Peptides against a protein of PDB entry 3J47. Designs and how they scored, part 95

Target 1, 121 residues: chain A of PDB entry 3J47
Amino acid sequence: IRLTNQLKSLKGLQSKLKDVVEYLDKVINKELPINHTILGKLQDVFNLLPNLGTPDDDEIDVENHDRINISNNLQKALTVKTNDELMVIYISNLVRSIIAFDDLIENKIQNKKIQEQRVKD
Target 2, 69 residues: chain B of PDB entry 3J47
Amino acid sequence: YEEKEESNLAATKSMVKIAEQYSKRIEEEKELTEEELKTRYVGRQDPKKHLSETADETLENNIVSVLTA

## One batch from the design tools (peptide; made by RFdiffusion4, then SolubleMPNN)

Design b2_p22_2_s3 (from b2_p22_2, 16 letters changed)
Fold by OpenDDE base, seed 5:
Structure b2_p22_2_s3 (fold): chain B 121 residues (1-121), chain C 69 residues (1-69), chain A 22 residues (1-22)
Amino acid sequence: as target 1 above (121 residues)
Amino acid sequence: as target 2 above (69 residues)
Amino acid sequence: SIEEQLERQIELLKEIKNALES
């Protein structure tokens, strides 16, 4: 469900970007006037997005390290954080798996004991 | 798209909560292991079963966390 | 911490080993 929603969001963004590109192309070709309203909204959206083009590591708000990868440079720092989180999750899963195996082994041992008792009876 | 955005936002919030819960889950897992050990010595099946179930739940929660990450 | 988690895993492995030996 989450992956599906993410995919849908990405598709929506892609569609919007495509529309913007098409509009810009038409403006460049003097086929249509600039739609100021749409451009203004797009500019607002862009301003809310982290700068994708500047490799300046220093502008990455350390506070955003806890946030999901939104932009490439920010995404790099966020990627590191994400990797750490994934490692923790991985270790946790491993521990759970170990516990599950332990329980399985114990259950098998118990079953064996029960069977041995039944044979003696 | 709006539903997906809402879901993503919820997931992000959940991640913060998961971080807090993660520590608790680790402790719960440890407790289960101790209970299992105790149960092994006492020979009581019921406590061991409970420990196993708790461990499984912890694992499931971690898996969900991974899926939401 | 990650280190604590690792320690827990090691302990779990020990328990499994003990179970196998029983």
Scores: peptide ipSAE 0.407, ipTM 0.832, DockQ to the pose 0.015; fails the geometry check
Fold by OpenDDE base, seed 2:
Structure b2_p22_2_s3 (fold): chain B 121 residues (1-121), chain C 69 residues (1-69), chain A 22 residues (1-22)
Amino acid sequence: as target 1 above (121 residues)
Amino acid sequence: as target 2 above (69 residues)
Amino acid sequence: SIEEQLERQIELLKEIKNALES
């Protein structure tokens, strides 16, 4: 569900970006006037996005560097952090899975013992 | 899209707590394992079930954390 | 740390393994 929502959001953003590009092309071609409101909102969005360019190392929020792949460069650093986090989660999931399997095995063993006892009776 | 965006925001916030939650989850998993061990020795089904459920919950939380990450 | 978490997970796996072998 979360992944699906993220994908949907990304698709929505992509669609919107495409629309903006198309609009800009039309404006350049003098076919339509510039919608200042949309451009302003888009600009705000871009300002909130991590810089896609090679951010100067100094502007890389070291804290954000390890977390979320949001944008390309800062996002790359964030991607690394995200990967590390994903690895931890993966390992944790494996451990939990193994524990669950152990319990299942034990339950099966017990069930077999009970069945064997019933046959002997 | 708005709902997904909200979900992503919530996920991001959750990521901030992932480290702490992860540590707790590991501990819970250990407890489950201990309970399983105890249950093996005692032969009580109920404790084993509880341990299994806790392990599953821990796994689910980890999965959610991964998805958030 | 992430490393510590990994170590803890490994230990848990070992415990599970021991439990399976018992």
Scores: peptide ipSAE 0.434, ipTM 0.844, DockQ to the pose 0.017; fails the geometry check
Fold by OpenDDE base, seed 1:
Structure b2_p22_2_s3 (fold): chain B 121 residues (1-121), chain C 69 residues (1-69), chain A 22 residues (1-22)
Amino acid sequence: as target 1 above (121 residues)
Amino acid sequence: as target 2 above (69 residues)
Amino acid sequence: SIEEQLERQIELLKEIKNALES
């Protein structure tokens, strides 16, 4: 469920970014006026979700906020912090996996012992 | 999308707490591992199960933290 | 610290290894 929600959010962001790009192109071509409201909302979204920026996101001044999120380009300056956080998460997951593996081993050992006992009977 | 956004926001707010909890969780994971080891040596299933469960909980919490992050 | 976490992981891995050998 969470992964699905994340994917959905990412897709939504991608779509929005595409729309922004299209809008910007139209503005550059003088086909449409600058929609300040849309831009403002996008800026707000970026401020709230600094990691969601697609590779095509402009040179936004990377404020060094330690925020973890996935998006690489704003992430480059935020990438260091993000990388650190991701590393911590990765290590944590690894540790959990190790523990789970230990449990599996123990279960296997127990099963073997049970089988051996059954053979002796 | 909105539900996901809310979840992400909650996760972000929880990140600071998660950092503190992470340290504690690491310790809990160690304890679980020790219990599993003890259970393996003693051959008692119940302590091993408890250790496994604790490890799983710790793992789940880390996964949630990662997903939030 | 990250280092402490790594050490813990290494210890866990060692324990798992011992269990497997056992």
Scores: peptide ipSAE 0.386, ipTM 0.827, DockQ to the pose 0.017; fails the geometry check
Fold by OpenDDE base, seed 4:
Structure b2_p22_2_s3 (fold): chain B 121 residues (1-121), chain C 69 residues (1-69), chain A 22 residues (1-22)
Amino acid sequence: as target 1 above (121 residues)
Amino acid sequence: as target 2 above (69 residues)
Amino acid sequence: SIEEQLERQIELLKEIKNALES
């Protein structure tokens, strides 16, 4: 459900960006006036995005290194954090799987012993 | 979309906590493994089953964490 | 640490192997 919601949000954002591009094209072609309200909101969104340029190391807040940031440069640092988190999750899943397999093996061994006992009887 | 965005934001915040939870989960998994070992030696089926169930729950939580990530 | 987790996984695998061989 959460993943689906994230996907929907991303799709919504994509659609909005497409609309903005189309609007900008129309404005450039003098077909429509600029919708200042929509553009203002988009500008705000862009300003909230981490700088896509060469961010100075000093602009990367250490606290944001631990969080997935949406913007590209900050996204790089955030990507590292995300990667680390994914690795941890992956390892955890592996461990859980191993434990589950161990239990399955034990169950099989027990079943085999039961069968052997039945044959002896 | 707004509801999904809120969910994603919550998930992102949860990811930070996942790192902490992960360490705890690893420890819990170790404990379960020890219980399984003990059960194997003592021949108690119930502890082994419990360990298996706990391992499964841990796995499920990890999967959810991955999906949240 | 990730390394410790990996080591634990390896140990678990060994235990599984031993169980299969028994």
Scores: peptide ipSAE 0.425, ipTM 0.844, DockQ to the pose 0.015; fails the geometry check

Design b2_p22_2_s4 (from b2_p22_2, 15 letters changed)
Fold by OpenDDE base, seed 5:
Structure b2_p22_2_s4 (fold): chain B 121 residues (1-121), chain C 69 residues (1-69), chain A 22 residues (1-22)
Amino acid sequence: as target 1 above (121 residues)
Amino acid sequence: as target 2 above (69 residues)
Amino acid sequence: DVEKQLELQIESLKALLEALLS
């Protein structure tokens, strides 16, 4: 469910970005006037999102919380955070797997003991 | 899309909490292992089963954390 | 022999868990 929601959000964002690009192209080509309302909303979204499009590498340090950055510049900092989180999850899963394996081994030992007792009877 | 955004936000908040719970989960896993050892020595199946179940729960939580990340 | 092997495996897993927690 979580992955599905994330995917839907990403798809929505992608669609919106595509629309913006198309609009900007039309404005550049003088085919359509600038829609101020749409631009204003896009600006608001951009302000809520940590700097997605700025090429300067120096902005990576400020916004890099333990969040996944969608932006290329923020992506570097967010990538580090994401990597750390993924590492923790990976280790945790490994530990759980080991415990489960231990339980399986114990079950096998018990089964063998039961079988040996049955053969002696 | 809005519902997904809300869900993602909630997931992000949960990730912060996961870091705190991680230590507890590790301890729970250790306890399960100790119980298995004790159960093996005593020859009782019930305590071992309980330990196994706890380990499984810990694993499930980790999987959820991965999905949230 | 099989039981002994299983015991050894369990001990190995415990050691791995301890190493991860350290």
Scores: peptide ipSAE 0.388, ipTM 0.833, DockQ to the pose 0.013; fails the geometry check
Fold by OpenDDE base, seed 1:
Structure b2_p22_2_s4 (fold): chain B 121 residues (1-121), chain C 69 residues (1-69), chain A 22 residues (1-22)
Amino acid sequence: as target 1 above (121 residues)
Amino acid sequence: as target 2 above (69 residues)
Amino acid sequence: DVEKQLELQIESLKALLEALLS
């Protein structure tokens, strides 16, 4: 459910961006006026996003955000954080798997011992 | 979309919490392993069961974390 | 023999876990 919601959000954003691009193309072609409301909202979104494609991107402090990078500059910092989180999750999963496997092995050993005892009795 | 965004924000907060608890989870896993080892040496069940249960819980939490990430 | 093998496998898993935690 969570992943689905995230995907839906991303798709929605993508669709909106596409609409904006199409609108801008129409404006460039003098077919339609600029929708100021949409542009304003988009600008607000961009302002909330880390700067993308600016030469100063490398100077932007590595913001500690756990998401896959939305913007290239913030993206680097976010990428590092995301990578760390993913690593932790991966290791944790492996550990759990190992423990579960160990338990399985132990159970198997016990079962075998029980069978051997039954044969001796 | 708004609902998803809210969910994503909540998930992000949860991820931070998960990261904080990660060390604890690792420790819990180790404890389970030790109990299993002791049980094997002694030859029987109770510590092993507890260890297994703890390991399972740790795995489940990790899976949830992956889904939230 | 099977029991011994299982024990060895468990030990291997423990070692792997330790390596991951290090």
Scores: peptide ipSAE 0.394, ipTM 0.841, DockQ to the pose 0.013; fails the geometry check
Fold by OpenDDE base, seed 4:
Formats: sequence, C-alpha cells, structure tokens
Structure b2_p22_2_s4 (fold): chain B 121 residues (1-121), chain C 69 residues (1-69), chain A 22 residues (1-22)
Amino acid sequence: as target 1 above (121 residues)
Amino acid sequence: as target 2 above (69 residues)
Amino acid sequence: DVEKQLELQIESLKALLEALLS
C-alpha cells in the first residue's frame, strides 16, 4: 500500500510537471497568458525541492550526508544517508529471517519427535 | 494522489525513526536467538516459541521500514 | 537424522545472528 501510494504520488507529480512545462512553452511562444496561480504553485514546489545540478554540489552540508535523499544537490548528500538506512533495514530483515528460520527448524524438529513417539506407541 | 503524498510523508518520518530504532531491533533479535538456544538446552518449548514470535515481529517491522523507506 | 540436521541448522542461524550483531 505504501509503495503504491508513493508510486501514485510520483506519477501525479510527473504529470503536473509535464503540464507546467507545456504551459510554460505556450507562454514563451505567446500562445497563452501566464497563469499566475500555476506559477505560484510551481514556485512553491521548486522552493521545496533541493537544488539539482548546482555548482555548489560540493558544499552539501555534512549533516545531510547522513540523511535521506531529498533533492538533487541536497539529495546527493542525503543519498548517502538513505543508503545507510536502507542497508540497516536490509540487515535487520536478514536477521529477522534468520531467527524465523531457526524457529521453523526447531518446530520441525519437535514435530518430528512427536511423530516418532506416536509411531512407537 | 494527495492521500498517497500524505502517506509518503508519514513514511519518510517513520524511516527516520526506523534508523534510530534499528540498533534496538537487532538487539531484540539477538535476545530471541539466545532464548532459542537456551530452550534447546533446557528442552522447554515456551522460550523457543517466544523467540520465534519476537523474531517474526522484528521481521515484520523491518519489512514495514523497508516499505516506508 | 532429521533432528540432527535441524539442530545443525539452528546452530548455523545462531552463528549468523552473532555475526550480524558483531
């Protein structure tokens, strides 16, 4: 469900961006007037996004390197943090799987013992 | 889309918490394994069962964390 | 034989868990 929602959100964003690009192209070509409401929303979106491809990519705060990827320049630093988090999650899942497997094995052994006892009776 | 966005935001916040709690989860798993080992030596089923249940819960939480991440 | 194998598997899992925690 969460992944599906994330995907839907991403698709929605993509569609909106496409619409904005198309609108901007029309405005540049003087085919349509500028929609101030759309521009305002777009500006808000850009302000919320980390800078992508800026020459200041090297100045990404060290604090963000340990954080989740948010956007391109800032996202690059955040990517490292995201990767670390994903690794932790992966390891945790493996550990849980191992424990579950151990329990399964134990249960199987017990079941086998019970069956053997029943055959002897 | 708005509902999904809200869910994603919540998930992101949850991921931060997951990172903080990851160490704790690993420790919990270790404890379960120890209980299983003890149960094997003592021949008591209850500790083993408890370990298994805890491991399953830990696994589930990790899966949720991955989905949120 | 099956019981022994299960025991060995459990030991292996324990070792893996220890390795992850180390």
Scores: peptide ipSAE 0.405, ipTM 0.848, DockQ to the pose 0.013; fails the geometry check
Fold by OpenDDE base, seed 3:
Parts: C-alpha cells; structure tokens; sequence
Structure b2_p22_2_s4 (fold): chain B 121 residues (1-121), chain C 69 residues (1-69), chain A 22 residues (1-22)
C-alpha cells in the first residue's frame, strides 16, 4: 500500500512535469500565453527542490538528507544515505532473527527437559 | 496523490528516526538475550519469555522500518 | 545432548547479537 501510494505520487508528479514542459514549449513557440498561476506554483515547487547540478558534478551536498531528490548530485548523496539506512535495517533484522532463534532454541531445550523428566518418572 | 505523498513524507521522517531507534532496539535485543540467559541459569520461564517478546518487538520495528524505507 | 546443543546455539546467537551491537 505504501509503495503503491509512493508510485502514484511519483506518477502524478511526472505527469505534471510533462505538462509543464509542454506548456513551456508552447510559450517559447508563442503558441500559447503563459499561465501565470500554474507557473507560479511550479516555481514554488522548484524552489523547494534541491538544485539540479550538472550530471557530471561529483559534488554531493551533504546537507540534503532527503532520499528523493531529482538532482543527480543530491540523488547520489541520498543514495548513499539510503544504502546506509538499508544496511542498518538489515543488521537489525538479523539481530532480531537471531534473538528469535535463541528463544526457539531455549523453548526446545525446555521441552526436551520436560520430556526427559517424564521418562524418568 | 496527496495522500500518498503525505504517507511517503511520514515514512521518510520515520526512516530518519530509524537510525536512533535501531541503536535502541539493538540494546533492547541484547537485554532480552541476557534475560533469556539468566532464565536458563535460574530456570525461570518468565524472564525468557520477556526477552523473546522484546526481541520480537525489535524485529517487528525493523521490518516496519524496511517497509517504510 | 540435544539440550546442550540448544544451549550452545543460544549462546552463539547472543554472541552474534553482541557483535552487532558493538
């Protein structure tokens, strides 16, 4: 469900971006006037987005902790962060699994002891 | 779309907290394991059960974190 | 013997947990 919602949001954003590009092309070609309201909203969105550096720029802005950034540089930084978080989650899951296994073993040991006691009686 | 975006944002915020929670969860897991060990030595079932439950909770939280990521 | 093995496994898991926490 969460993944589906994220995908839907991303699709919506993609569609909007496409519409904006199409609109901008039409404006450049003098086919349509600029919709000031839409452009204003879009500008606000872009201002909130991390700066898109050149794809070849290796500069990772350390300040951008957000995992989803359109900028390649920001995306790289976010990717590293995501990987680290994923590793932590993985390790945590392993630890939990180990603990659960330990409990299972203990339960089995107890059961065996009970059975042995019953046989001795 | 807005609902999904809100959900994603919430998930992201949760992920930021996961790092801190992870450390705490690891500690909780250790505590549970210690209790289980103690229970083995003392022969009390209750401490072992408590440790197991704590471990399970830690695991569940990690799973939720993975799902959120 | 089975009980002993289970105990050893539990100890191993504890050690692993400690290693992860370190």
Amino acid sequence: as target 1 above (121 residues)
Amino acid sequence: as target 2 above (69 residues)
Amino acid sequence: DVEKQLELQIESLKALLEALLS
Scores: peptide ipSAE 0.403, ipTM 0.843, DockQ to the pose 0.013; fails the geometry check

Design b2_p22_3_s1 (from b2_p22_3, 16 letters changed)
Fold by OpenDDE base, seed 3:
Structure b2_p22_3_s1 (fold): chain B 121 residues (1-121), chain C 69 residues (1-69), chain A 22 residues (1-22)
Amino acid sequence: as target 1 above (121 residues)
Amino acid sequence: as target 2 above (69 residues)
Amino acid sequence: DEETLRFLELKKEQLKELLKAA
């Protein structure tokens, strides 16, 4: 259920983003007049997005990198962080699996002991 | 879409909490393993079962964290 | 305005990158 909802939201965002791109293409090609209200909203969105285009500005506040899977260069750095987090989760799952296997092995050993006792009896 | 966004936000907040809980979960896992080891030596099935259950709960929480990420 | 066009182009590029990442 949660995964499905997340996927639905992501699809919705993707569709909306595609529509905005198509609109921008039409404006650039002078097929449609510039809508000032849409431009204002797009500016607001862009201001919330980290600067993808200038690789050179070193001082990109690393802190904002964590939150929003913002645009490509920042997204690359965020992707690295996400990969690290996924790795930690993976290791944790492995550890839990090992514990579960240890318990399974112990249960099997106990079952064998019970069977051996029944044969003696 | 809004419900899913809220779910994703909750999941992200959960991930931050999971990072904190992860260290605690590792410790809980170790404690369970120690109790299982002790139970193996003492022959008490109940402590072993409790340790196994706590390990399973820790595993489940990690799986949920992976699904959220 | 030229500045507005430049801004739109920048946003368009950002949006394309976001779409590629999704």
Scores: peptide ipSAE 0.442, ipTM 0.818, DockQ to the pose 0.054; fails the geometry check
Fold by OpenDDE base, seed 4:
Structure b2_p22_3_s1 (fold): chain B 121 residues (1-121), chain C 69 residues (1-69), chain A 22 residues (1-22)
Amino acid sequence: as target 1 above (121 residues)
Amino acid sequence: as target 2 above (69 residues)
Amino acid sequence: DEETLRFLELKKEQLKELLKAA
């Protein structure tokens, strides 16, 4: 349920972003007048987003090692933090898996002992 | 969409907290394993089952944390 | 108008990158 909701939200965000891109393309092509309200909101969003440098703009290594990436350029900088978090999660999953396997093995051993006892009786 | 976005935001905030909670979860997992070890000595299936269930819950929480990350 | 267009182009590029990341 939670994962499905997250995927739905991401899909919704993706669709909204696509709509904004399409709107911007129409404005750039002068097919639609510039909506100042939409533009202002978009500017606010971009100001909150880390500077996605144009490919020609200087590699601003934004040192924000610890924050989750909202955008691809920041995602590159946040990739290190994300990698660290993913590693921690991976290790945790491995540990949980090992514990689950240990319990499963123990359950099998107990079942075998119970079966052996029943054969002796 | 909004409910999921809120859930994703909460999950992202939780991921930072998850790093801290991760250390605690590892300790909780160890405690569960110790309880299973005790159950092996006592021959009672119930404590062992409880340890296994707690380990599974810890695993599930880690998976959810990874998916939220 | 030119500055606004530049800003829109920058935003468009950012959105394209976000869309690629999603």
Scores: peptide ipSAE 0.463, ipTM 0.830, DockQ to the pose 0.059; fails the geometry check
Fold by OpenDDE base, seed 1:
Structure b2_p22_3_s1 (fold): chain B 121 residues (1-121), chain C 69 residues (1-69), chain A 22 residues (1-22)
Amino acid sequence: as target 1 above (121 residues)
Amino acid sequence: as target 2 above (69 residues)
Amino acid sequence: DEETLRFLELKKEQLKELLKAA
């Protein structure tokens, strides 16, 4: 359920982003008038997005950078943090899988012992 | 989309708490594995079941953490 | 108008990068 909701949200965001690009292309081509309200909202979105183009600004406050693969240059630093987090999650899932396998092996051994006892009786 | 966004925000807020709990859950998982091993040697099914249940709970929590990340 | 055009181009580029990252 949670994963499906996240995927749906991402797909919705992607679709909306595509619609905005198509709108911008139509405005650039003078096929449609510039909608000032849409432009203002897009400006607000860009101001909230980390700067994609300038790798050199040292003052990228590392704090908010961690989780979401948002956008490229800040995204590279974020990608490193995301990779570390994904690695931890992967290891955790691996450990849980190993425990589940151990339980499965134990269940199989118990079942085999029960069958051997039934054959002796 | 809005319901998913709310879920993602809740998950993000929970991530810090999950990170702290993660270390504890790893230890709990180890304890369950040890009890399961002991139960295999002793031939008692009940401790083994308890270990398996705790391992499953730890696995579920990690999956939720991954989905939230 | 020129500033608006520059802003639109910047937004378009950012949107393309976001689409590549998705």
Scores: peptide ipSAE 0.441, ipTM 0.819, DockQ to the pose 0.055; fails the geometry check
Fold by OpenDDE base, seed 2:
Structure b2_p22_3_s1 (fold): chain B 121 residues (1-121), chain C 69 residues (1-69), chain A 22 residues (1-22)
Amino acid sequence: as target 1 above (121 residues)
Amino acid sequence: as target 2 above (69 residues)
Amino acid sequence: DEETLRFLELKKEQLKELLKAA
């Protein structure tokens, strides 16, 4: 369910992004007049998106680097953060699995001892 | 789409919380392992069971975190 | 108008990159 919803949202975002690109192309080609309202919304979206083109503003970008992978260049740094987070989650799962496995082994050993005792009686 | 977006946002916030709780979860896991070791040594199932349950909870939380990420 | 056009071009490029990453 959750994964499906995430996928649906991502697909919706992709479709919307495509529509925006198509609109921008029409505006650039002078097929449609510049809609200031749409442009303003796009500007807002870009302001929320990490600057893809200029790596030079290192300081502000670093703080946002740890946040959500929205854009590719900052997304690379964000991807590093995402990878680190994913790694932490992976290690945590591994540790939990090990503990669960240890408990399973102990339970098996105990069950074996109980069975051995029953055979001796 | 909006419902999923909201779910993703909630998941992201949960991930931050999970990161904060990660150290605590590691400690809880260690405690469970110690209790399991103690239970194995003492021969009492109760501490071992508790350790196993805590480990399972920790595992479940990690799985949820992975699914959320 | 020129600045707006530059901004639109930048946005278009960003959107293309996002679309490529998706």
Scores: peptide ipSAE 0.450, ipTM 0.824, DockQ to the pose 0.054; fails the geometry check

Design b2_p22_3_s2 (from b2_p22_3, 15 letters changed)
Fold by OpenDDE base, seed 4:
Structure b2_p22_3_s2 (fold): chain B 121 residues (1-121), chain C 69 residues (1-69), chain A 22 residues (1-22)
Amino acid sequence: as target 1 above (121 residues)
Amino acid sequence: as target 2 above (69 residues)
Amino acid sequence: DEETIKELELQIELLKELLKAA
């Protein structure tokens, strides 16, 4: 459900971005006036996106490192964070798998012992 | 879309929490493994089975966490 | 973290071998 919602949100964003691009192209071509409301919202979104330009070294707001920075640089930082989280999850899964295998091995050993005992009887 | 965005935000927050929980889960898994080892020494099948089941549940939770991340 | 993952994979492989031997 959550993943599906995330995917839907991303699709919605993609569609909106496409619409904006199409609108901008039409404005450039003087076919339509700029929809100021949509453009304003998009500008707001863009302004909320961390600057893709030269990261001014100083304003990497350390606090927002944990926030999914929608901007590419922020997205890159977020990607790193996401990768770390995925890695943690992967390790956890491996640990669980190891434990499960240990149990399977133990069960198999027990089964063999039972079979050996039955053959001796 | 907004509901899904909110869900995504919640999922992201949950991922941070999952990272914290992950460290705890790893420790819990180690404890379970120790219990299994103890069960081997005691010769009680039931504790071993319980450890196995708990390990499986922990694995499932991690998988769900990965899928949610 | 990658090294830890590799170690876990190695452990899983070892367990598989033990399972085959059993």
Scores: peptide ipSAE 0.463, ipTM 0.856, DockQ to the pose 0.014; fails the geometry check
Fold by OpenDDE base, seed 1:
Structure b2_p22_3_s2 (fold): chain B 121 residues (1-121), chain C 69 residues (1-69), chain A 22 residues (1-22)
Amino acid sequence: as target 1 above (121 residues)
Amino acid sequence: as target 2 above (69 residues)
Amino acid sequence: DEETIKELELQIELLKELLKAA
């Protein structure tokens, strides 16, 4: 359920992003007027993303290329964070498995000692 | 889509909390392992059993964390 | 953490040795 919802949201976001890109291309080509509503929604989406830049960078007329790079850097940072979280989970599971294995080994050793004692008796 | 986004945000917050809990559980597991090791050298079974139980609990919590992540 | 990963690797190796001894 959760993964399905995430996938649906991602697909929806991807579709919306594609529509925005197509719209922006048409605006750049002077085929359509600037849609302020779409721009506002995009800004809201960006504001919901963790701010990667210092607030002072908002004033720089960074060319469209720099904005794309910032978005990519943010996405990369988020991906790295996700990978780190997954790694921690994996390591934790491994540690638990190791402890459980140690207990099994100890139980086996104890059983062997009990059997050896029975043979001596 | 909005409901899913809200759910994802809540899930992300939950994951951060789980990570903190996981760090604590790892420390607890280490402590138990040391006690088990000491008990194994002394030949006392009781501390080892306690360590094993704590390790099992830690494993279960990790499995739940993986399922919820 | 890289250090944590190394510690886990050490633990795995220790478990392997214990398994061989059993």
Scores: peptide ipSAE 0.405, ipTM 0.840, DockQ to the pose 0.015; fails the geometry check
Fold by OpenDDE base, seed 5:
Structure b2_p22_3_s2 (fold): chain B 121 residues (1-121), chain C 69 residues (1-69), chain A 22 residues (1-22)
Amino acid sequence: as target 1 above (121 residues)
Amino acid sequence: as target 2 above (69 residues)
Amino acid sequence: DEETIKELELQIELLKELLKAA
C-alpha cells in the first residue's frame, strides 16, 4: 500500500513535470503565451524543493538529517541515515531470528527427551 | 496523490515512533531470553512457549517497520 | 546508533550462551 502510494505520487509529479516542459517548449517556440498561474505554482514548488544545483557544501543544515528523500547532496546524507536505520533494523531482525532459532533447538531437545522416555516405557 | 502524501506523512511519523518502539522491543527481546533461561531451569514448557511467541511478535514488528521505512 | 548496536551485540552474546547451555 505505502509503496503503491509513493509510486502514484511519483507518477503524478512526473506527469506534471512533463506538462511544464511541454509548456515551456511551446513558449520558447512562441506558440503559446506563458500561463502565469501554472508558472507561479511551479515556482512555488521549486522554492520548496531543496536547491539541487548549488555545489556549495557548507550549509548542510544538520537538522535535515531526518528527511530521507530530499535532493542529491541532501539525498546522500539522507541515504547515509537511511542506511544506518536499515542496518539497525537488520541487526534487530537477526537477533530475533537467533532467539527463534534457540527456542526451536530447545523444543527439539525436549521432544527428543520425550521420545526417549516413551521408548523406555 | 493526496492519499499518498498522507501515507508518507504517516510513515514519517511512524519512523519517529519506531525509534521509541525499537528500544522497547530490545527490552522485550531481553525479557524473552531471560524467560527462556528460567524455563530451562524449571523444566516447564509453557513459559518457553510464551517467550518464543513474544520473540516472534517482536520480529514481525521489526519486519513491518522495515517495510514501512 | 552505536549504543543501540552495542546493546544488540550484548543480546546476541546472551543468546549464544543460552544456546551453548542447551
Scores: peptide ipSAE 0.442, ipTM 0.842, DockQ to the pose 0.015; fails the geometry check
Fold by OpenDDE base, seed 3:
Structure b2_p22_3_s2 (fold): chain B 121 residues (1-121), chain C 69 residues (1-69), chain A 22 residues (1-22)
Amino acid sequence: as target 1 above (121 residues)
Amino acid sequence: as target 2 above (69 residues)
Amino acid sequence: DEETIKELELQIELLKELLKAA
């Protein structure tokens, strides 16, 4: 479900980008007037996108390292953070699994002891 | 698309919370293990069962966290 | 992290063996 939603979102974005490109091409070719509303929305989207340009080392706000992939370069740093978080979650799951297994083993041992005691009685 | 975006935002917020909860869950898991150990020594099934249940809950939460991440 | 994962995997395998022995 989640992956499907992500894929759908990406597909929607791709379609929108294609539409924008087509629109821009038409404007360049003087086939259509510049739609200021579409351009404004596109500009807003671009402004929200992490600067795809080589961010100068200085403006990588350390705080942004924690946020998920908005764009490729910032996305790479964010990807690292996400990976670390996923690793932590994975380890946690493993620990829980181990504990659960330990409990199961203990329960089995106890059951065996109870059975042995019943046989002696 | 909007529903997915909302879900992703909720997931991201949940991840921050999960980080804090994770530390707490680890502690809870340890407590369960201690109770299990005590149960082995005392021969009482009740503490062991409680520990097992807490461990399972911790696992479930971790799985949800992984799915949210 | 990789080392920790390996250790956890080892623990899981150990538990499996214990479960089989019980």
Scores: peptide ipSAE 0.443, ipTM 0.849, DockQ to the pose 0.014

